# Ledger of designs, part 83: peptides against a protein of PDB entry 7SID

Target 1, 151 residues: chain A of PDB entry 7SID
Amino acid sequence: LHMYLMLLKELPGEEYPLPMEDVLELLKPLSNVCSLYRRDQDVCKTILNHVLHVVKNLGQSNMDSENTRDAQGQFLTVIGAFWHLTKERKYIFSVRMALVNCLKTLLEADPYSKWAILNVMGKDFPVNEVFTQFLADNHHQVRMLAAESIN

## One batch from the design tools (peptide; made by RFdiffusion4, then SolubleMPNN)

Design b2_p21_1_s3 (from b2_p21_1, 7 letters changed)
Fold by OpenDDE base, seed 1:
Structure b2_p21_1_s3 (fold): chain B 151 residues (1-151), chain A 21 residues (1-21)
Amino acid sequence: as target 1 above (151 residues)
Amino acid sequence: MEEEEKREKELKEKQEKLLED
């Protein structure tokens, strides 16, 4: 886990994106790692914070390439799962904060949710619609963060 | 595309595994 998290942390940002092939290789095991540690709030928070860099990489890539679509799919699968578990009240506010930041970054990369669509249990949820739900979060800091992201 | 459908199926299975109790 720690080695994998280190690799995610060191992922270059928007200014110097990795080749999509490398991004894809890093994303492939992500769902498995999340599955193993989904009940660990701190690990989930850390993962969500680190994958912010992935979104930045995805945003500057050619969305028409097969590898880009695959990478997007790998990423969105995990984000969709975290969102679903959030709806089931599995995560404390600090994890939800990290998730909101991920969604914010997704919206910055794809404001119109052309590719940023969460598919959970066969249903599609555009990220812009998902994001607005956090405006009604039970925790004031989550609501505040969501509101700041819209403005 | 068959390849895309296969990929989507694999992603679905990954998500189901992640969400299982």
Scores: peptide ipSAE 0.587, ipTM 0.916, DockQ to the pose 0.865
Fold by OpenDDE base, seed 3:
Structure b2_p21_1_s3 (fold): chain B 151 residues (1-151), chain A 21 residues (1-21)
Amino acid sequence: as target 1 above (151 residues)
Amino acid sequence: MEEEEKREKELKEKQEKLLED
C-alpha cells in the first residue's frame, strides 16, 4: 500500500502529463486497493487526495485514445463507488471533502461532462448533477467547499 | 466493440467488488 500511495503522490499534473499508458497502468490496481481499504477512512482520504493529479492528466483533450477512455473508466469506476458509499453514509466529512475536491477538479477539466459521468450499478450520473448534492451535505465544511466550486 | 464490451464488464465487476459488504 505504501509504495502504491507514493507512486500516486508523485504523479505529475497537467503541466507535465504522463503517457496515458503509464497512467492506465497505475489506475488498474486502484479499485482493488480501494476495495481492501474501503473501511479505513484515513486511507480513503489519502487515496482521494493523491488521485487529484491523475484527474488533470485525464482531462487532456489532445490525448484522446482507447487507453484514455480506459483510464477514464478505471478512475470513474472508483469515484462512482466512493460517491455511492457516501450516499450510504459510510464516510466521515474529511473523506467527503476529499471526494468533493476530486469532483471539483473533474468539473474544471470537463465542464460539459463529456466524459465525467459516474456510472453506478448501470445508471449514469453526470458529475455536475452529483456535485450539487454536496451543497446540502450535513457537515458545514463540506457544504462550504462545494459552494466555493459553484460560485 | 468487443474489446470495449469486455472492458466495461471488467469495470463493472471491479465496482461490484468494491461495493461488497
Scores: peptide ipSAE 0.586, ipTM 0.915, DockQ to the pose 0.879
Fold by OpenDDE base, seed 5:
Structure b2_p21_1_s3 (fold): chain B 151 residues (1-151), chain A 21 residues (1-21)
Amino acid sequence: as target 1 above (151 residues)
Amino acid sequence: MEEEEKREKELKEKQEKLLED
């Protein structure tokens, strides 16, 4: 876990994008790691904070690339799961804050949810629609963060 | 088409594993 988190943390941002092939290799084990630690709030928060670097890379990539579509799928699978578990009230506000930051970054890259669509249990949920739900979050900081993204 | 279908199936399985009790 520690080695993997270190790799995610050290990913270059939008100024120095990685090849999509490298991004994809880092995303492939992500769902497995999340599965193992889904009940650990601190680990989930850390993972969500670190994958922000990946989102920035995904937003700059050519959508026509097969590796880009694969990387997007790997990422959205995990985000969809975290969103679903959030609706089941499994996560504290700090984890929800991290999730909102991921969704915010996705919306900045894809404001019309052309590719940013969460598929959970066979049903599609565009991120722009999912995001509005956090405007009514029980925690004021989550609502404020969500509101900042709309303005 | 087959590659895309295979990818979607794998992603579905990954998510199911993540969400299992």
Scores: peptide ipSAE 0.588, ipTM 0.916, DockQ to the pose 0.841
Fold by OpenDDE base, seed 4:
Structure b2_p21_1_s3 (fold): chain B 151 residues (1-151), chain A 21 residues (1-21)
Amino acid sequence: as target 1 above (151 residues)
Amino acid sequence: MEEEEKREKELKEKQEKLLED
């Protein structure tokens, strides 16, 4: 886990995008790692914080390439799962904060949710619609973070 | 389309595994 997290953390931001092939290789194991640690709040928070860099890379790439679509799919699969588990009240506010940051970054890259669509159990949920739900989060810090994203 | 379908299937399976109890 630590090795993977370090690799994820070292991913450069939007100013220095990696080749999509490299991003994809890093994302492929992500769902499995999340599956193993989905019940660990701290690990989930850390993962979500680190994948912020991946989102920035995804937003700067050619959306028409197969690798880009695949990378987006790998990422959105995990985010969709975290969102679903959040709705099931599985995560504390600190994890939800990290998730909101991911969604915020997605919206910055794709404000109209052209590709940023969470598919959960066969249903599509555009991130711009998902994001608004956090404006009504039970924790004030989550609401504040969500609010600053649109104001 | 076949490659896309395969990819979508794999992603679905990954998510299902992640969401398993």
Scores: peptide ipSAE 0.590, ipTM 0.916, DockQ to the pose 0.871

Design b2_p21_1_s4 (from b2_p21_1, 11 letters changed)
Fold by OpenDDE base, seed 1:
Structure b2_p21_1_s4 (fold): chain B 151 residues (1-151), chain A 21 residues (1-21)
Amino acid sequence: as target 1 above (151 residues)
Amino acid sequence: SEREKERKKELEEEQKRLLTD
């Protein structure tokens, strides 16, 4: 786990995106790691903070390529799971804060939710629609973060 | 494409495993 998290942390930002092939390799174990540690709030928070770099990389790529779509799919699968578990009140506010930041970054990369669509249990949820739900979060800091992201 | 449809199904199953307690 620690080695994987380190790799995610060291992922280059938007200015120097990785080749999509490398992104795909990094995403392969992500769902498994999340599955194993879904009940660990600190690990989930860390994962969500680190995958921000993945979003930045995806936003700089050609969205029409098959590899890009595959990477987007793998990433969105995990984000969708975190969102679903959030709705089920499985995560504390600090994890939700990290998720909001991920969604914010997704919206920056795809403001119109052309590809940023969460599919959970066969249903599609555009990220812009999902994001607005955090404006009504029970924790004031989450609401504030969501509100700041819209403005 | 058929490949993409198949990958989508695989991702759905993967997500299901992730969400299972």
Scores: peptide ipSAE 0.414, ipTM 0.862, DockQ to the pose 0.776
Fold by OpenDDE base, seed 4:
Structure b2_p21_1_s4 (fold): chain B 151 residues (1-151), chain A 21 residues (1-21)
Amino acid sequence: as target 1 above (151 residues)
Amino acid sequence: SEREKERKKELEEEQKRLLTD
């Protein structure tokens, strides 16, 4: 886990995008890692914080390539799972904060949710619609973070 | 494409595992 998290942390931002092939290699283990540690709030928070760099890389890539779509799919699958578990009240505010940051970054890259769509159990949820739900989060810091994203 | 459909199915299975205890 620690080795993987370090690799994920070292991913450069949007100013230095990686080849999509490298992004895919980093994403391949992600779902498995998240599955193993889904009940660990601190690990989930850390993962969500680190995958912010992935979103930045995805937003700078050619959306028409198969590799880009594959990377988007792998990433959104995990984010969708975190969102679903959030709806089931499985995560504390600090994890939700990290998730909101991910969604915020997605919206910055795709304001109209053309590709940023969470598919959970066969149903589609555009991120722009999902994001608005956090404006009514029970924790004030989550609401504030969500609010600053649209103001 | 057929490949994309297959990948979509794989992702659905991965997510299912993520959401299953």
Scores: peptide ipSAE 0.416, ipTM 0.862, DockQ to the pose 0.823
Fold by OpenDDE base, seed 3:
Structure b2_p21_1_s4 (fold): chain B 151 residues (1-151), chain A 21 residues (1-21)
Amino acid sequence: as target 1 above (151 residues)
Amino acid sequence: SEREKERKKELEEEQKRLLTD
């Protein structure tokens, strides 16, 4: 786990995007790691903070590539799961804030929600619409962060 | 493509596993 988290932390951002093949390799273990540590709030927060670099890389790539679609799918699958578990009140505010920041970054990369759509159990949820739920979050800091993303 | 459909199915299964208690 620690080595994987270190790799995520050291990923280059928007300025130096990785080849999509490398992004795919980094995403392969992500769902497994998240599944193993879904109940660990600190690990989940750390993962969500580090995958921000992945979002930036995905936004800079050619969206017509099969590899790009695959990478987007793998990433959004995990984000969708975190969002679903958030709705089930499984995460504390700090994890929810990290998730909102990921969603905010997605909207910055894809303001028209062409690919920034969460699919959970066969249903599509555009990221733009997901923010409305965080505007009503029980924690004031989460509400404020969500509001910043809308305005 | 057929491969993409298969990948989508795999991702759905992965998500289901992630969401299972």
Scores: peptide ipSAE 0.415, ipTM 0.862, DockQ to the pose 0.861
Fold by OpenDDE base, seed 5:
Structure b2_p21_1_s4 (fold): chain B 151 residues (1-151), chain A 21 residues (1-21)
Amino acid sequence: as target 1 above (151 residues)
Amino acid sequence: SEREKERKKELEEEQKRLLTD
């Protein structure tokens, strides 16, 4: 876990995008790690904070690439799971804050949710629609963060 | 494509595992 988190943390941002092939390699173990630590709030928060770099890389890639679509799919699968568990009230506000930041970054790259669509249990949820739900979050900091993204 | 359809199914199964207690 620690080695993987370190790799995620050190990912270059939008100034130095990684080849999509490298992004795919980093995403491969992500779902497994999230599955193992889904009940650990601190680990989930850390993961969500670190994968922000992945979102930035995905937003700069050519959408016509099969590797890009594959990377997007793998990433959105995990985000969809976190969102689903959030709706089930499994996560504290700090984890929800991290999730909102991920969704915000996705919307910056794809404001009309052309590819940023969460599929959970066979049902599609465009991120722009999902995001609005956090405007009514029980925690004021989550609401404020969500509101900043809309403005 | 057929590959994309297959990958979608794989991702669905992966998500199920992630959401399973």
Scores: peptide ipSAE 0.408, ipTM 0.860, DockQ to the pose 0.779

Design b2_p21_2_s1 (from b2_p21_2, 9 letters changed)
Fold by OpenDDE base, seed 1:
Parts: C-alpha cells; sequence; structure tokens
Structure b2_p21_2_s1 (fold): chain B 151 residues (1-151), chain A 21 residues (1-21)
C-alpha cells in the first residue's frame, strides 16, 4: 500500500502530463486498493488526495483516444464508489472534503460533465449534479468547501 | 471494445462496494 500511495503522490500534475498508457498502468491497481481499505478513513482520505493528480493529467489528455476513455472510466469508477459509500454515511467529514476536492478538480476539467459522469449501480450521475449535493452536507466545513469551489 | 471495458469497470466497482468488512 505504502509504495503504491507513493507512486500516486509522485504523479506529475497538469504542467507535465504523463502518457495515457502510463496513467492506465497506475490506475489498474487502484480499485483493488480501495476495496481492501474502504473501511480505513485515513487511507481513503490519502487515496483521494493523491488521485487529484490523476484528474489533472486526464484533463490534459486527448479525449478522443480509447486509452483516455479507459483511464477516465477507471478513475470515475473509484470516485463513484466513494461517492456511493458517502451517501451510505460510511465516511467522516475529512474524507468527504477530500472527495469534494476531487469533484472540484473534475468540474474544472469538465465543467459540463461531458465525460465526468459517475456510473453507480447502472445509473449515471453527472459530476455537476453530484457536486451540488455537498452544498447541503451535514458538516459545515464540507458545505463551505463546496460553496467556495463554485466561486 | 468499449463495451468490454465498461463491463470490467462495473465489476471492479462492485468489488469496492461489496468488499468485506
Amino acid sequence: as target 1 above (151 residues)
Amino acid sequence: SMEEIEKKLQEEQQKILNAPL
């Protein structure tokens, strides 16, 4: 786990995007790691913080390639899972804040949710619609973060 | 195919959602 998290942390940001093939390789273990540590709030928070770099890379990629769609799908699969578990009240506010930051970054890359759509249980949820739900979060810091992200 | 990729992604998501405690 530690080694994988280090790799995620060291992923170049928007200024120096990796080839999509490399991004795909990095994303392959992600769902498995999330499944193993879904109950660990600290690990989930760390994962969400590190995958911010992935979003930045995806935003700079050629959206017309199959690899791009694959990478987007793998990323959104994990985000969708975290969002679903959040709806089930499985995560504390600090994890939800990290998730909001991910969603914020997604909206910056795709303001109209053309590709940023969470598919959970066979249903599609555009990120722009998902994001608005955090404006009504029970924790004031989460609401504030969500509100500030719109401005 | 993209359909196969989507199916695989759904399976991966299910692993997260149904992971044991």
Scores: peptide ipSAE 0.596, ipTM 0.916, DockQ to the pose 0.857
Fold by OpenDDE base, seed 3:
Structure b2_p21_2_s1 (fold): chain B 151 residues (1-151), chain A 21 residues (1-21)
Amino acid sequence: as target 1 above (151 residues)
Amino acid sequence: SMEEIEKKLQEEQQKILNAPL
């Protein structure tokens, strides 16, 4: 786990996008890691904070290919799961803060939710619609972060 | 194919959602 988290942390940002093939390799273990550590709030927060760099890489991709769609799908699968579990009140505010930051970055990369759509249990949820739900979060800091992201 | 990818992604998501909490 620690080795994988370290690799995610060291991902280059928007200024230095990785080849899509490299992004795919990094995303392959992600769902399994999330499954194993979904009870650990600190690990979940750390994962969400580190995958911000992946979102930036995905947003820089100008070529629509199967690999691009695959990478987007793998990422959105995890975000969708975290969002669903958040609705079930499984995560504390610090994890929700990290999730809001991920959604904010997604909206910056895809403001009109052309590809940023969460599919959970066969239903589609555009990220722009999902994001606004955090304006009504039970925790003050989460609401404030969501509000700041809209402006 | 994209259909196969989507099916696999659904299975992976279900593993997360069904994992013990």
Scores: peptide ipSAE 0.593, ipTM 0.916, DockQ to the pose 0.913
Fold by OpenDDE base, seed 5:
Structure b2_p21_2_s1 (fold): chain B 151 residues (1-151), chain A 21 residues (1-21)
Amino acid sequence: as target 1 above (151 residues)
Amino acid sequence: SMEEIEKKLQEEQQKILNAPL
């Protein structure tokens, strides 16, 4: 786990984008890791913080290829799961803040939610709609972070 | 195919959602 998290952390952002094939290789184990450690708040927070680099990398890609869609899909699958579990009140505020940062980055890359759509249990939830929910979060720091993201 | 990819992604998401907390 630690080695994998280190690899995610070292992923370059939009300034130095990786080939999409490399991004896919990094994303491949992600869902399994999330499944194994979904109960660990610290690990979940760390994962969410590290995948920010993935979003930045994806945002730099101008290619509408199968690999791009695959990478986007793999990322959104995990974010959708974390969002769903958040709605079930499974995560503390620090994890929710990390999730908001991911959603913020997604909105910066895709303001109109053309590809940034969370699919959970067969239903589509555009990130812009999902993001709005955090404006009413029970924790003031989460609300503040969400509000800062749209201003 | 993209359809196959989407199916796999759905399966992967279910693994996360159904894992014990």
Scores: peptide ipSAE 0.597, ipTM 0.917, DockQ to the pose 0.907
Fold by OpenDDE base, seed 2:
Structure b2_p21_2_s1 (fold): chain B 151 residues (1-151), chain A 21 residues (1-21)
Amino acid sequence: as target 1 above (151 residues)
Amino acid sequence: SMEEIEKKLQEEQQKILNAPL
């Protein structure tokens, strides 16, 4: 886990995008890691914080290749899972904060949710619609963060 | 194929959603 998290943390940001093939390889273990530690709030928070770099990288990709779509899908799969579990009230506010940051970054990269669509159990949820739900979050800090993202 | 990719993605998501831990 720690080795993988380190790799995620060291991923170049928006300024230095990696080849999509490399991003895809990095994303392959992500779902497994998430599944193993889904009940660990701190690990989930850390994962969400580190994958922000991936979002930034994906957002800069102007290529509509299979690898790009695959990488986007790999990432969105995890985000969709975290969102779903959030709806099931499985995560504390700190994890939700990290998730909102991910969604914010996605909206910055894809404001019209052309590709930023969460598919959960076969149902599509555009990120812009998902994001608005956090404006009504039970925790004030989550609401504030969501509101700041819109302003 | 994209269909195969989508199928794998769904499987991976289910692993997260249904994980016992």
Scores: peptide ipSAE 0.598, ipTM 0.917, DockQ to the pose 0.858

Design b2_p21_2_s2 (from b2_p21_2, 9 letters changed)
Fold by OpenDDE base, seed 3:
Structure b2_p21_2_s2 (fold): chain B 151 residues (1-151), chain A 21 residues (1-21)
Amino acid sequence: as target 1 above (151 residues)
Amino acid sequence: SEEERKKKLEQEQQAILNAPL
């Protein structure tokens, strides 16, 4: 786990985008790691914070390529799972904060949710619609972070 | 293929949602 988290942490940001093939390799273990540690709030928060760099890379790639679609799918699968578990009240505010940051970055890259769509249990949920739910979050810091993203 | 990718993603998401750990 720690080796993988270190790898995610060292991902280049928007200034130095990775080739999509490299992004795919980094995303391959992600769902497995999340499945093993979904009940660990600190690990989930750490994962969400580190994958912000992946969102930035995805936003700069050719959206029409198969590799881009694959990378988007791998990433959105995990985000969709975390969002669903959030709806089930499984995550504390600090994890929800990290999730909102991911959603914010997605909205910046895709304001109209053309590709940023969460598929959970066969149903599609555009991120722009999902994001508005956090404006009514029970924790004030989550509401504030969400509000800052749309103003 | 597109169908293979879709099935894989569904399985991966299910693993996260239903993981016992």
Scores: peptide ipSAE 0.675, ipTM 0.939, DockQ to the pose 0.836
Fold by OpenDDE base, seed 2:
Structure b2_p21_2_s2 (fold): chain B 151 residues (1-151), chain A 21 residues (1-21)
Amino acid sequence: as target 1 above (151 residues)
Amino acid sequence: SEEERKKKLEQEQQAILNAPL
């Protein structure tokens, strides 16, 4: 886990995007890692914070290649899972904060949810629709963060 | 293929959603 998290942390930011092939390779183990630690709030928060770099990288990609679609799918699968578990009230506010940041970054990259669509158990949820749900979050800090993202 | 990719993603997501303690 720690080795993988280190790799995620060291991923270049928006200023230095990686080739999509490299991003895809980095994303391949992600779902497995999430499955192992889904019940650990701190680990989930850390994962969500680190994958922000991936979101930024995906958003800068101007290539509509198979690798791009695959990378987007790999990432959105994990985000969709975290969102679903959030709906099931499995995560505390700090994890939800990190998730909102991910969703915010996705909206910045894809404001009209052309590709930023969460598919959970066969049902599609555009990120813009998902994001609005956090405006009504039970925790004030989550609501505030969501509101700041719209303003 | 696209179908294979979709299936893979569904399996990965299912693993997260139903992962045991």
Scores: peptide ipSAE 0.676, ipTM 0.939, DockQ to the pose 0.814
Fold by OpenDDE base, seed 1:
Structure b2_p21_2_s2 (fold): chain B 151 residues (1-151), chain A 21 residues (1-21)
Amino acid sequence: as target 1 above (151 residues)
Amino acid sequence: SEEERKKKLEQEQQAILNAPL
């Protein structure tokens, strides 16, 4: 886990995007790691913080490539899972804040949710619609972060 | 194929949602 998290942490940001092939290699183990540590709030928070760099890379890629679609799908699968578990009240506010930051970055890259769509349990949830739910979060800091993100 | 990719993603997501831990 530690080694993988280090790799995610070192992923270049928007200024220096990686080739999509490299992004895909980093994303391949992600779902497995999440499944193993979904009950660990600290690990989940750390993962969400680190995958922010992935979103930034996705936004700079050629959206018409097969690799881009694959990377988007793998990433959104994990985000969708975290969102679903959030709806089930499995995560504390600090994890939800990290998730909001991910969703914020997604909206910046795809404001109209053309590709940023969470598919959970066979249903599609555009990120712009998902994001608005955090405006009504039970924790004031989460609401504030969500509100500031749209200003 | 697109369908195969969808199935793979669904399996990965279910692994997270239904993890025994």
Scores: peptide ipSAE 0.676, ipTM 0.940, DockQ to the pose 0.822
Fold by OpenDDE base, seed 5:
Structure b2_p21_2_s2 (fold): chain B 151 residues (1-151), chain A 21 residues (1-21)
Amino acid sequence: as target 1 above (151 residues)
Amino acid sequence: SEEERKKKLEQEQQAILNAPL
């Protein structure tokens, strides 16, 4: 786990994007890792913090590329799962804050949710719609972070 | 295919949502 997390952490941001093929290689194990540690708040927070770099890379890629669509799909699958579990009140505020940061980054890359759409149990949820829900989060720091993201 | 990709992603998401401790 630690080796994988280190690799995610070392992923360059928007300034120095990786080839999409490399991004895909890093994303391949992600869903499996999440399934193993979904009940560990610290690991989930760490994962969400590290995948911020992935989102930044996705924003620098050709949207018409098959690899880009694949990377987006794999990433959004995980984010959708975390969002769903958040709605089920499975995550503490620190994990929700990390999730909001991911959603914020997605909105910066795709303000109109053209590709940033969470599909959960066969239903589509645009990220801009999902993000609005965190403005009413029970924890004040989560609400504040969400509010800062749109102002 | 696109359909295969969609099914794969659904399976991966389900694995996260229903994974045991």
Scores: peptide ipSAE 0.676, ipTM 0.939, DockQ to the pose 0.831

Design b2_p21_2_s3 (from b2_p21_2, 9 letters changed)
Fold by OpenDDE base, seed 3:
Structure b2_p21_2_s3 (fold): chain B 151 residues (1-151), chain A 21 residues (1-21)
Amino acid sequence: as target 1 above (151 residues)
Amino acid sequence: SMKEREEKLQKEQQAILNAPL
């Protein structure tokens, strides 16, 4: 776990985008790691904070390429899972804030949710619609973060 | 293929949602 988290932490941001092939390699073990530690709030928060760089890389890539679609799928699968577990009240506010930051970054890259769509249990949820739900979050810091992203 | 990718993603997501640990 720690080795993988270190790799995610060192992922270059928007300033230095990685080849999509490298992004894919980093994303391959992500779902497995999330499955093993989904009950650990701190680990989940850390993962969500680190994958922000992945979103930035995806936004600068050719969205019509096969590699981009694959990377997008790998990433959105995890985000969708965290969102679903959030709806089931499994995560504390700090994890929800990290998730909102991911969603914010997605909206910046895709404001109309053309590709930023969460698929959970066979149903599609555009991120722009998902994001508005956090405006009514029970925790004030989450609401504030969400509101700042809209205005 | 597209179908294979979707199936893989569904399994991975299910693993997260139903993980015992």
Scores: peptide ipSAE 0.660, ipTM 0.933, DockQ to the pose 0.828
Fold by OpenDDE base, seed 1:
Structure b2_p21_2_s3 (fold): chain B 151 residues (1-151), chain A 21 residues (1-21)
Amino acid sequence: as target 1 above (151 residues)
Amino acid sequence: SMKEREEKLQKEQQAILNAPL
């Protein structure tokens, strides 16, 4: 886990995007790691904070390539899972804060949710609609972060 | 194929959602 998290942490941001092939390699283990540590709030928060760099890389890539679509799909699958577990009240506010930051970055890259669509249990949820739900979060800091992201 | 990709993603997501840990 720690080795993988270290690799995610060192992922370059939007200023120096990685080739999509490299992004895909980093994303391949992600779902497995999430499944193993879904009950660990600290690990989940850390994962969400680190995958923020992945979103930035995705936004700088050619969206018409098959590799981009694959990377988007793998990333959104994990985000969708975290969102679903959030709806099931499995995560504390600090994890939800990290998730909101990911969603914020997604909206910056895709404000109209053309590709940023969470598919959970066979249903599609555009990120812009998902993001709006955090404006009504039970924790005031989460609501504030969501509101600030719109301004 | 697109279908195969979707099926793979669904399995991965279910692994997270249904993980026993």
Scores: peptide ipSAE 0.661, ipTM 0.933, DockQ to the pose 0.822; fails the geometry check
Fold by OpenDDE base, seed 2:
Structure b2_p21_2_s3 (fold): chain B 151 residues (1-151), chain A 21 residues (1-21)
Amino acid sequence: as target 1 above (151 residues)
Amino acid sequence: SMKEREEKLQKEQQAILNAPL
């Protein structure tokens, strides 16, 4: 886990995007790691914070390449899972804040949700629609973060 | 294929959603 998290942490941001092939390789273990540690709030928060770099890379890549679509799919699968578990009240506010940051970054990269669509158990949820739900979050800091992202 | 990829993604997501740990 820690080795993988370190790799995610060291992923270059928007200034120095990695080749999509490399991003895809880094994403391959992600779902497995999430499944193993889904009940650990701190690990989930850390994962969400680190994958922000992935979102930035995805937003600057050639969106028409197969590798880009594959990487997007793998990433969105995980984000969709975290969102779903959030709806089931499985995550504390700090994890939800990290998720909001991910969603914010997705909206910046894809403001019209052309590709940023969360599919959860076969149902599609555009990120722009998902994001607005956090404006009504029970925790004030989550609401504030969501509101700041829109303004 | 697209179908195979979609199926893989569904399995990955299911693993997260239903993981006992």
Scores: peptide ipSAE 0.661, ipTM 0.933, DockQ to the pose 0.815
Fold by OpenDDE base, seed 5:
Structure b2_p21_2_s3 (fold): chain B 151 residues (1-151), chain A 21 residues (1-21)
Amino acid sequence: as target 1 above (151 residues)
Amino acid sequence: SMKEREEKLQKEQQAILNAPL
C-alpha cells in the first residue's frame, strides 16, 4: 500500500503531465486498493489527496483517445464510489474535504461535465450537479471549501 | 470493446461498494 501511495504522490501536476500510458498504469491498481481500505478514513483521505495529480494530468489531455477515455473511466469509477459512500454517511469531514478538492479539480478541467460524469449503479450524475450537494454539507469547512470553488 | 470496458468498471465499482473490509 505505502509503495503504491508513494507512486501516486510522485505523479507530476498540470505543468508536467505524464504520458497517458503512465497514468493508466498508475490507475490500474486503484480500485482494488480502494476496495481493501474503504473503511480506513486516513487511507481514503490520502488516496483522494494523491489522485489530485491524476486529475490534473487528465485535464491536460489534448485529444480524445482510447487511453484518455479509459483513464477517465477508471478514475471516475473510484470517485463515484467515494461519493456514493459519502451519501451513505460513511466518511468523516476530512475525507469529504479531499473529495471536494477532487471534484473542484474536475470542474476546472471540465466545467460543463462533458466527460466528468459519475456513474453509480448504472445511473449518471454530472459532477457539476454532484458538487452543489456539498454546499449543504453538515460540516462548515466542507461547505466553505465548496463555496470557494464556485466563487 | 466499449461494452466490455463498461462492464469491467461496473465490477470494479461494485467491489469497492460491497467490500467487507
Scores: peptide ipSAE 0.661, ipTM 0.933, DockQ to the pose 0.815

